Peptides against a protein of PDB entry 5A53. Designs and how they scored, part 20

Target 1, 230 residues: chain A of PDB entry 5A53
Amino acid sequence: LVENVKQALFIPGQSCNKNLHDIMVDLSALKKPDMKRFNRKNDIHPFEDMSPLEFFSEKNDCSLMVLMTSSKKRKNNMTFIRTFGYKIYDMIELMVADNFKLLSDFKKLTFTVGLKPMFTFQGAAFDTHPVYKQIKSLFLDFFRGESTDLQDVAGLQHVISMTIQGDFQDGEPLPNVLFRVYKLKSYKSDQGGKRLPRIELVEIGPRLDFKIGRIHTPSPDMVTEAHKKP

## One batch from the design tools (peptide)

Design b1_p14_2_s2 (made by RFdiffusion4, then SolubleMPNN; from b1_p14_2, 5 letters changed)
Fold by OpenDDE base, seed 5:
Structure b1_p14_2_s2 (fold): chain B 230 residues (1-230), chain A 14 residues (1-14)
Amino acid sequence: as target 1 above (230 residues)
Amino acid sequence: SDELESLIPKSKPL
């Protein structure tokens, strides 16, 4: 079963601003060619009514959506939505902190479009805590790309790092997730006539610190259906 | 995963 690459739809909400637009452009560039962007603002409130998102999922054949909204309470908010059978599976609000960096803030490095990123997750909570498990699942699903069996090291161009910002206890506010994108750069170091391959990580952007907002979790039945291999 | 963690400089927060 060649799992078809999940298509992403980026939707500017009514409150979308220039910063969110720029973030949308840069983040969506990592999802090319499997990405669509709307040019028009849409009045969508996914935690009040999900029906418009289900409609857009079906009409655009996109099982991944990102809604770009901003308010005083939820500044620079990226709502990530997944659908299953064009019905809402899960949603999470990830608010971008003001310290964000765009691709233009980094040295322009050429990258091949369509190469699958490798992910790294820093923090035990990505494997234990329900919210961070959902974030891990979401980002893996969002950027999975074509399942090339050959994760050929030759095809590995970039790494996406996701780090939980510090430790937390039960009942404490959930730490931010630090999103970083690195390019793998191979250097030939001539040490003593032996060319040792040196690999360095070079940050390429965007740099996003995600504050966790509202979450919608799937029903147990939808979880069971979504994990059924066709 | 583990090999990539070794490439991450321990001292710089990513």
Scores: peptide ipSAE 0.023, ipTM 0.551, DockQ to the pose 0.029
Fold by OpenDDE base, seed 1:
Structure b1_p14_2_s2 (fold): chain B 230 residues (1-230), chain A 14 residues (1-14)
Amino acid sequence: as target 1 above (230 residues)
Amino acid sequence: SDELESLIPKSKPL
């Protein structure tokens, strides 16, 4: 079963600003060619009415969506949405902190479009805590390209690192998730006449610190249906 | 009411 690559739709909300637009452009570039972007602002409030997102999922054949909004309470908010059968499966608000860096803030490194990134997760809560488990699942699902056995090692050019910012106890505010993107740079180091392949990680951006907002969790029935292999 | 963007993402190049 070749799992079809999930298509992503990026949607500017009514409150989308220049910073959110720039973040949207940079993050969506990592999802090429499996990405669509709207150019117009859409008045969508996904935690009040989900029907416009279900409509867009079906009409654009996109099971992944990102809504870009900003308010006093939810500044630089990226709402990540997944659908199953064009119905809302889950949603999470990830607010980008003001310390963000764009691709233009880093040394321009060319990368091949369509290569699947490797993910690294730092923090035990990614495997134990329900919110961080959802974030891990979302990002793995979002950037999951065609699994061809040959592409996994020979095509590794990018690493996406996701780190929970510090430890936390039960009842404390959930720490931010630090999103970082690296390119693997191979170079031949001449050490003592033996050309050893040296690999370095070079940050390429974007750099995003995500504050966790509201969450919509799937019903038990939708979880069961989504895990059924066709 | 701002009309929801129609079905075809007009790929205007940014």
Scores: peptide ipSAE 0.025, ipTM 0.561, DockQ to the pose 0.023
Fold by OpenDDE base, seed 4:
Structure b1_p14_2_s2 (fold): chain B 230 residues (1-230), chain A 14 residues (1-14)
Amino acid sequence: as target 1 above (230 residues)
Amino acid sequence: SDELESLIPKSKPL
């Protein structure tokens, strides 16, 4: 069953700045061709009123949205939204730390557009903690592409790595999530007359450290409906 | 009132 590829919509909020715009451009490039971007700023406050996002989801046929906002309290904030039946399923604020790197900060490598990345997750909390489980689910869903049962290993070009930055206890602030993108580079190494294929990971960007902000979780009923395969 | 840009379905950027 080829599931329809989820389309993403990138929305600059009213407080979107140059840095967020550049981050939006670079992150959205990884979602090509299944991405739309707005060029105009939109005054949207998802945690106050979700209705504009539901409207955008329906009118653009996008079940994934990213809102770009910045304030003193929530600097470089990327609100990731998922919809089900054009209704809000979940939301999470991920604030990009000031140490970010753009694609221009890395050596330009040619890549094929539309190839599905492989994901790696580092940190036990991605499987146990509800917030990190949501982040894992979100990013897998965001970049899932066509569900082909045959991941043609020959088509594997990119790896997205997500790491929880350190350990934490109950009641402590949640550690950042380190987002890294690598290209697989194949080399032929001659070792002792045997050509062994060597694969190296080369970072290609963007490099983003996400601070976790506000979260909206789906109702139990919506979770049940969203997991019903038609 | 900034018209929400959603009134026009935008084509996929290349």
Scores: peptide ipSAE 0.029, ipTM 0.556, DockQ to the pose 0.026; fails the geometry check
Fold by OpenDDE base, seed 2:
Structure b1_p14_2_s2 (fold): chain B 230 residues (1-230), chain A 14 residues (1-14)
Amino acid sequence: as target 1 above (230 residues)
Amino acid sequence: SDELESLIPKSKPL
């Protein structure tokens, strides 16, 4: 079953700044070819009115959206939205910390567009805590790409690492999620006439530390509908 | 690619 690749729409909000635009460009590059980017700023407040996003989801045939906003309270805020049947399924605000690195900060490596990244998740909360479960689900869904039957390691170009930044207790602020992107680089080392394939992970960017903001969770009914196999 | 960038009309406050 070739699952239909979910298309992503990147939407600059009215408060979108240069840094957030650059982050948008770099993050969206990982979603190519299954990505659209708006160039115009749109006045969208998804936690006040979701209707504009549902409209954009339908009109652009995008079940994934990312709204870029920035304020003093919510600096470099990327609101990730998923839709089901062009209705809002879930939303999460992920604010990019100021220590971000762009693709330009790393050695430019050629990459094949459309290759599915391998994910690694570090932190037990990705499997236990509702918010981190949603983040895990979101990023897996966002970057799932084409189901290439080529489980061939040769097709693995990218590793996306997501790490929860430290331990936390109940009632504490949720630790940031450290987003890192690596390229798998194979080296042929000639050691003693045996070419041992050496595999190295090279960070390619972007490097993003996500502070968790507001969340909208799906209704139980939408969860049921979204899990109905056609 | 019909990028429908619409200026979302400000929802009139009810």
Scores: peptide ipSAE 0.023, ipTM 0.538, DockQ to the pose 0.026

Design b1_p14_2_s3 (made by RFdiffusion4, then SolubleMPNN; from b1_p14_2, 5 letters changed)
Fold by OpenDDE base, seed 4:
Structure b1_p14_2_s3 (fold): chain B 230 residues (1-230), chain A 14 residues (1-14)
Amino acid sequence: as target 1 above (230 residues)
Amino acid sequence: SEELEELIPRSKPL
């Protein structure tokens, strides 16, 4: 089954600033060629009215959306939205901490556009806690690309690492998710006539620490419909 | 009311 690659739409909200714009540009560069970016600000409040996002999903044929907003309560907020049949499936607010790094903060490394990243998830809660399960599902879905049976290991260029920042108990604030992007570099080491292939991970950016905000979860019926194989 | 941006033309890859 060749599943069509999910398209992403990046939307500046009314409160979008230069930092959020730069973050949007860098994060969406990882989704090329399967992304669109709006250039103008849009007054959208998805936790008050979802209908503008459903409209944009349908009109742009995008099942993934990212809304960029900033306020005193929700600074550098990226609302990630998924749709099913152009209806809202789920939403999550991920606020970028002030310690972020852009692609320009790293040594520029050329990468091939359209290669699937490998994901790594660090923290047991990605498999047990409903919020971190949603984050894991979202990022895997966002960067899944074309379902090729050929995991050509020769095509593996990028690793996206997602780490839960520390342990937490029930009723405590949810720890941040650390988002990191690495490029695989292969080196041939000549040690004593044995060429051992050495693979190194080099951080390429962006570097984002996500604080978890508001969440919208799908109805049980929408979950059932979205998991039906065509 | 600010007019919502409805459609972005796909920049053809040059």
Scores: peptide ipSAE 0.028, ipTM 0.521, DockQ to the pose 0.025
Fold by OpenDDE base, seed 3:
Structure b1_p14_2_s3 (fold): chain B 230 residues (1-230), chain A 14 residues (1-14)
Amino acid sequence: as target 1 above (230 residues)
Amino acid sequence: SEELEELIPRSKPL
């Protein structure tokens, strides 16, 4: 069974600004061709009423959604939503810090659309802490793309790196997650007349530091249903 | 192109 590639819907909220729009455009470019974007602002408050997001999931056949909002308390907020059977499975608020970089801030490198990125995760909490486990699961699910049987190293163009910014103890504020995107660039280096293949990682953007906000976790019943293989 | 159904802001009736 080829699992259908999960489609993503990017939604400007009522408080969406130019910076959030630019971030939305750049992040959604990594999800092409499996991405839709709304052009109009939608007045959605997902932690108050989830029904508009369930409606959009069903009507657009999108199991991934990203809502773009900004307030004094939740500046540059990207709410990531997953659905199962067009019902809300989980949600997480990830607020983009002001130090962000857009694709325009980097040297334009051509990339093939639709290639699956390789992920790297830095920080033990990605495997142990419930919130960071959810973030890891979300980003792997979001960018999983088509399972080409050709995990040919030859097809690997992109690396997405996610790093927890420092150590923390129980009861402390959760450190930010540093999101970085790299392109693999092959160089032929002439070292002493021998052309050695060298691979370098070149940052291509966007560069995003995510502050963790509110979370909605799935019900135990939805977890069980989502893990049932048909 | 399948038209994406966006929530039309209900214009408050004046």
Scores: peptide ipSAE 0.027, ipTM 0.542, DockQ to the pose 0.021
Fold by OpenDDE base, seed 1:
Structure b1_p14_2_s3 (fold): chain B 230 residues (1-230), chain A 14 residues (1-14)
Amino acid sequence: as target 1 above (230 residues)
Amino acid sequence: SEELEELIPRSKPL
């Protein structure tokens, strides 16, 4: 079964600024061709009223959305939303720290549009802690693209690395998630007549450190329906 | 009522 590729909609909120716009452009470039981006600001407060996002999900045929907002309390906030049947499934606020790097801050590397990234997750909490499990699920779902049986190793151009920044105990503030993007470069090293292909990981950006904000979790019924294989 | 200022029309006709 070729799973239909999930389409993403990027929405600037009313409080969207230049930094968030630039981050939105760079992150959305990794989701091409399966991405739409609005140019106009929309006044949307997803933790107060979800109805505008459900409307956009249905009218744009997008099951993934990213809302770009900024306030004193929630600076550089990317709200990631998933829908099921055009109803809100889950939401998470990921605030970008001020130390971010754009694609322009790295050496320009050409990449083929539409190739799926591989993911790497660093930190045990990605498999055990509910919030980090949701983040892992979200990013895998967001960038998975077309289920091709042949994830041909020859088609692997990008690695997305997600790292939990340090250890934490129960009741402590959740550590940031470090988002990094690498390109695989193959070098032909002529060392002594044996052409061993050397593969190197080169960071290409964007570089984002995510602070975790508010979360909306799905109802048990929606979890059951979303996991039903057609 | 939040006014939705931008919408991309669905390419599939209903």
Scores: peptide ipSAE 0.026, ipTM 0.552, DockQ to the pose 0.030
Fold by OpenDDE base, seed 5:
Structure b1_p14_2_s3 (fold): chain B 230 residues (1-230), chain A 14 residues (1-14)
Amino acid sequence: as target 1 above (230 residues)
Amino acid sequence: SEELEELIPRSKPL
């Protein structure tokens, strides 16, 4: 069963600003060709009314959505939404910290569109803590692309690194998730006749530190239904 | 090609 590649819809909210627009452009470039972007601002408040997002999911055939909003309380907020059967499955607010870097802040490297990123997760909480498990699941699902059985090593261009920023105890504020994007560069080192293939990771951006906001978790029934469909 | 439908921001009711 070729799992159909999940399409993503990027939606500027009413409070979308230039910084969020630039972040949206850069992050959505990593989801090409399986990405749509709205150009108009939409007045959507997903934690108050989810129906507009369900409408967009169905009308655009997108099971992934990202709503771009900004307020004093929730600055540079990217709400990631997943749908199942065009109904809201889960949502998470990820607020981009002010120290973000755009693709333009890095050395411009040509990249091939449509190559799948490899993910790396740093922090035990990605496997144990419910919120970080949801983040891990979301990003894997968001960037998985076409399920080609051959992880052709030849197709490996990008590494996305997600790191939990420090340790935390129960009841403490959840540490930020550091999102980093690297390009694999193969150098032919001509040192001394032995061509040792040197692989280097070069950061290409965007660089995003995500502060965790509000979360909507799926109902147990939706979890069961989402796992039954191959 | 289903056209991308965007919600037009409700014009503030006058």
Scores: peptide ipSAE 0.026, ipTM 0.545, DockQ to the pose 0.022

Design b1_p14_2_s4 (made by RFdiffusion4, then SolubleMPNN; from b1_p14_2, 4 letters changed)
Fold by OpenDDE base, seed 4:
Structure b1_p14_2_s4 (fold): chain B 230 residues (1-230), chain A 14 residues (1-14)
Amino acid sequence: as target 1 above (230 residues)
Amino acid sequence: SEELDSLIPRSKPL
């Protein structure tokens, strides 16, 4: 079953600033060709009214959306939204910390557009804690691309690493999620006449530290319907 | 990536 590639829509909110625009451009570049961006700012408050996002999901045929907003309370906020049947499935606010790096901050490496990244997740909470499970599910869905049974290892160029920043106990603030993007670089090492393939991970950006904000979780009924394979 | 207006529905690629 070739699952249709989920399309992403990037939406600048009314409070979108230059830094968020630059982050949006760089993050959306990883989703090419399966990405759309709006140029105009839209006044959307998804935790107050979800209907504008449902309208955009349907009108643009996008099951993934990212709303870019910034305020004193929620600086550099990326609200990630998933839809099912053009209805809101889940939402999560991920605020980008001020220490972010853009693609321009790294050595320009050529990459092939449309290649599926490999994911790595560091932290036990990605498999146990409901919020980090949602983040894991979201990013896997966001970058899943074509489900080719042939993970042609020859086509693997990128690794996305997601790390929970430290341990936490119940009732403590949730640690940030460290988002990193690497390119696989193959070298031929000549050691003593034996050419051993050496693979190195080279960071290519963007580098984003996500602070977790507000979350909307799906109803049990929507979970059941969304997991029904057609 | 072409930047779209919120008012411009992309025609579904056939």
Scores: peptide ipSAE 0.031, ipTM 0.610, DockQ to the pose 0.034
Fold by OpenDDE base, seed 1:
Structure b1_p14_2_s4 (fold): chain B 230 residues (1-230), chain A 14 residues (1-14)
Amino acid sequence: as target 1 above (230 residues)
Amino acid sequence: SEELDSLIPRSKPL
C-alpha cells in the first residue's frame, strides 16, 4: 500500500510577524509539493479551542498543520498539529530561538522538489523520553514523502539532523532541539587515479533551535485507531 | 505551492 503523502497546512496566527513568515516560507519549501499556506492571519488559540484547526484540517484535506504565533511568553512559536480523521491527534509548541538562519543566509544550492529527506537523530532521549519520542515521530511523519521502493541512495539529496542540546536529568527543563538541513554533494575526487566518490554534507538551511513548549498528547483510543490504518 | 485565503470557521451557532 503506497501510503498517500500527508499534506501540510501552514497558518499565520494573529500575532504572526515578518520573522515567523520568513521561517514559515523556508520550512514549507522543504515540504513542497505537499503543502498549502494561508496568506491571511487567523485568530487561533489551539490550547484553548481546537475546533478551528479541525475545521481547517477537513476543509483543506490536511492531516498536518503548523500555526505561527508570537507572544512575550512564547516568542516565535511554531505549533505543530497532527490530525486523525480530521480530529486533533497531537500538538506541540516549538519556539524558534533568535539565532535562526534562513535559506538566504547560506550558499544557494539547487535541490529537486519532492525528494524525501533522510533523518538523523542525536540523543538517546529521542528513543526513551515521551516528549522527544513525540518530536521524532512528528518530524518523520511530517517529511515522509512517497514510499517509493526506489527512493534508493541515488535519490538522496537532503539530510535533516535533529540534535538534543546537551544532557538533562529528570525534573530539569528539556534541552532545545537543534534542527539542521544538509545537502549531499558528490565530488569526483581525483586522488591517485582512483576516482573515489567523495560525499560532503553542505548546510543549506534553515537553521532552527527549537525550545519545547506546551504539548497535547493523543487519547489511548486515538493511538489505537491511528495504528490500525496502514 | 498553493497559497490559500484563510477560511473563516463557521462559528457554531451558540
Scores: peptide ipSAE 0.027, ipTM 0.562, DockQ to the pose 0.029
Fold by OpenDDE base, seed 5:
Structure b1_p14_2_s4 (fold): chain B 230 residues (1-230), chain A 14 residues (1-14)
Amino acid sequence: as target 1 above (230 residues)
Amino acid sequence: SEELDSLIPRSKPL
């Protein structure tokens, strides 16, 4: 079964600002060609009414959505939504901290469209804590692209790194998730006539520190349905 | 990158 690549829809909310638009453009560039963006602002409040998102999922054939909103309480908020059968599966608010960097803040490196990122996750909570497990699942699902059995090492262009910012105890505020994008740069170092392949990671952006907001978790029934391989 | 016009959900007719 070639699982069709999940399409992403980026939606400016009514409160979308220039910073969120720029972040949306840069983050969505990593999802090309499997990405759509709306030009117009939409008044959507997903934690109040999910129906508009289900409608957009169905009408655009997008099982991934990102809603861009900003308020005093939830500044630079990216709500990531997944659908199953065009119904809301899960949602998570990820608020971008003000220290963000755009692709324009980094050295312009040529990027091949359609190459899959390699992921790295730093922090044990990505495997143990339900919220960070959801984040891990979401980002893997969002950027997984075409299921090729072999990650052709020759096709490895970029690494997405996700790091939990520090340790935390039960009942403490959840640490931010540091989102970083690196390009693999091969250097031929001539050391003493032997070309040693050196691979360096060069940050290419965007750089996003995500503060975790509200979460909607799937029903047990939807989890069972979504894991049924056809 | 096709920028789609936003499809406003048709309000369910009352």
Scores: peptide ipSAE 0.033, ipTM 0.578, DockQ to the pose 0.029
Fold by OpenDDE base, seed 2:
Structure b1_p14_2_s4 (fold): chain B 230 residues (1-230), chain A 14 residues (1-14)
Amino acid sequence: as target 1 above (230 residues)
Amino acid sequence: SEELDSLIPRSKPL
């Protein structure tokens, strides 16, 4: 079953700044070719009115959206939105910490566009805690490229690592999610006439530490409908 | 990268 690749729309909000624009460009580069970006700022407040996002979802045929906003309270905020039938399914605010690194901060490595990244998740809460389960689901869904039946190791170029930054207890602020992107680099080492393939992970960026903000969860009915296999 | 112009949401008629 070739799952239809979900298209992503990146939307600069009214408060979008240079840093968010640069982050948007770099993060969206990982979603190519299945990505659209708006150049104009749009005044969208998704936790107040979702209707503009539903409109954009339908008109752009994008079931994934990322709204770029920044305020004193929510600096470098990326609101990730998923739609089902062009209706809002879920939303999560992920604020990029100031320690971010852009692709320009790393050694430029050429990568093939459209290759599905492998994901790694570090932290038990990705499987147990509702918020981190949503984040895991979102990022897996966001970067699910074409389901090539042959996950040929030859096609594996990228690893996306997501790590929960430390342990936490109930009632504590949710730790940041550390987003890291690596390229697999094969080296041929000529040691003693045996070419041993050495694989190294090279960080390529962007490097993003996500602070978790507001969340919208789907209704039980939408969950049921979204899990109905056509 | 396909850069799109922002669509103006048509206000749903009240």
Scores: peptide ipSAE 0.032, ipTM 0.576, DockQ to the pose 0.030

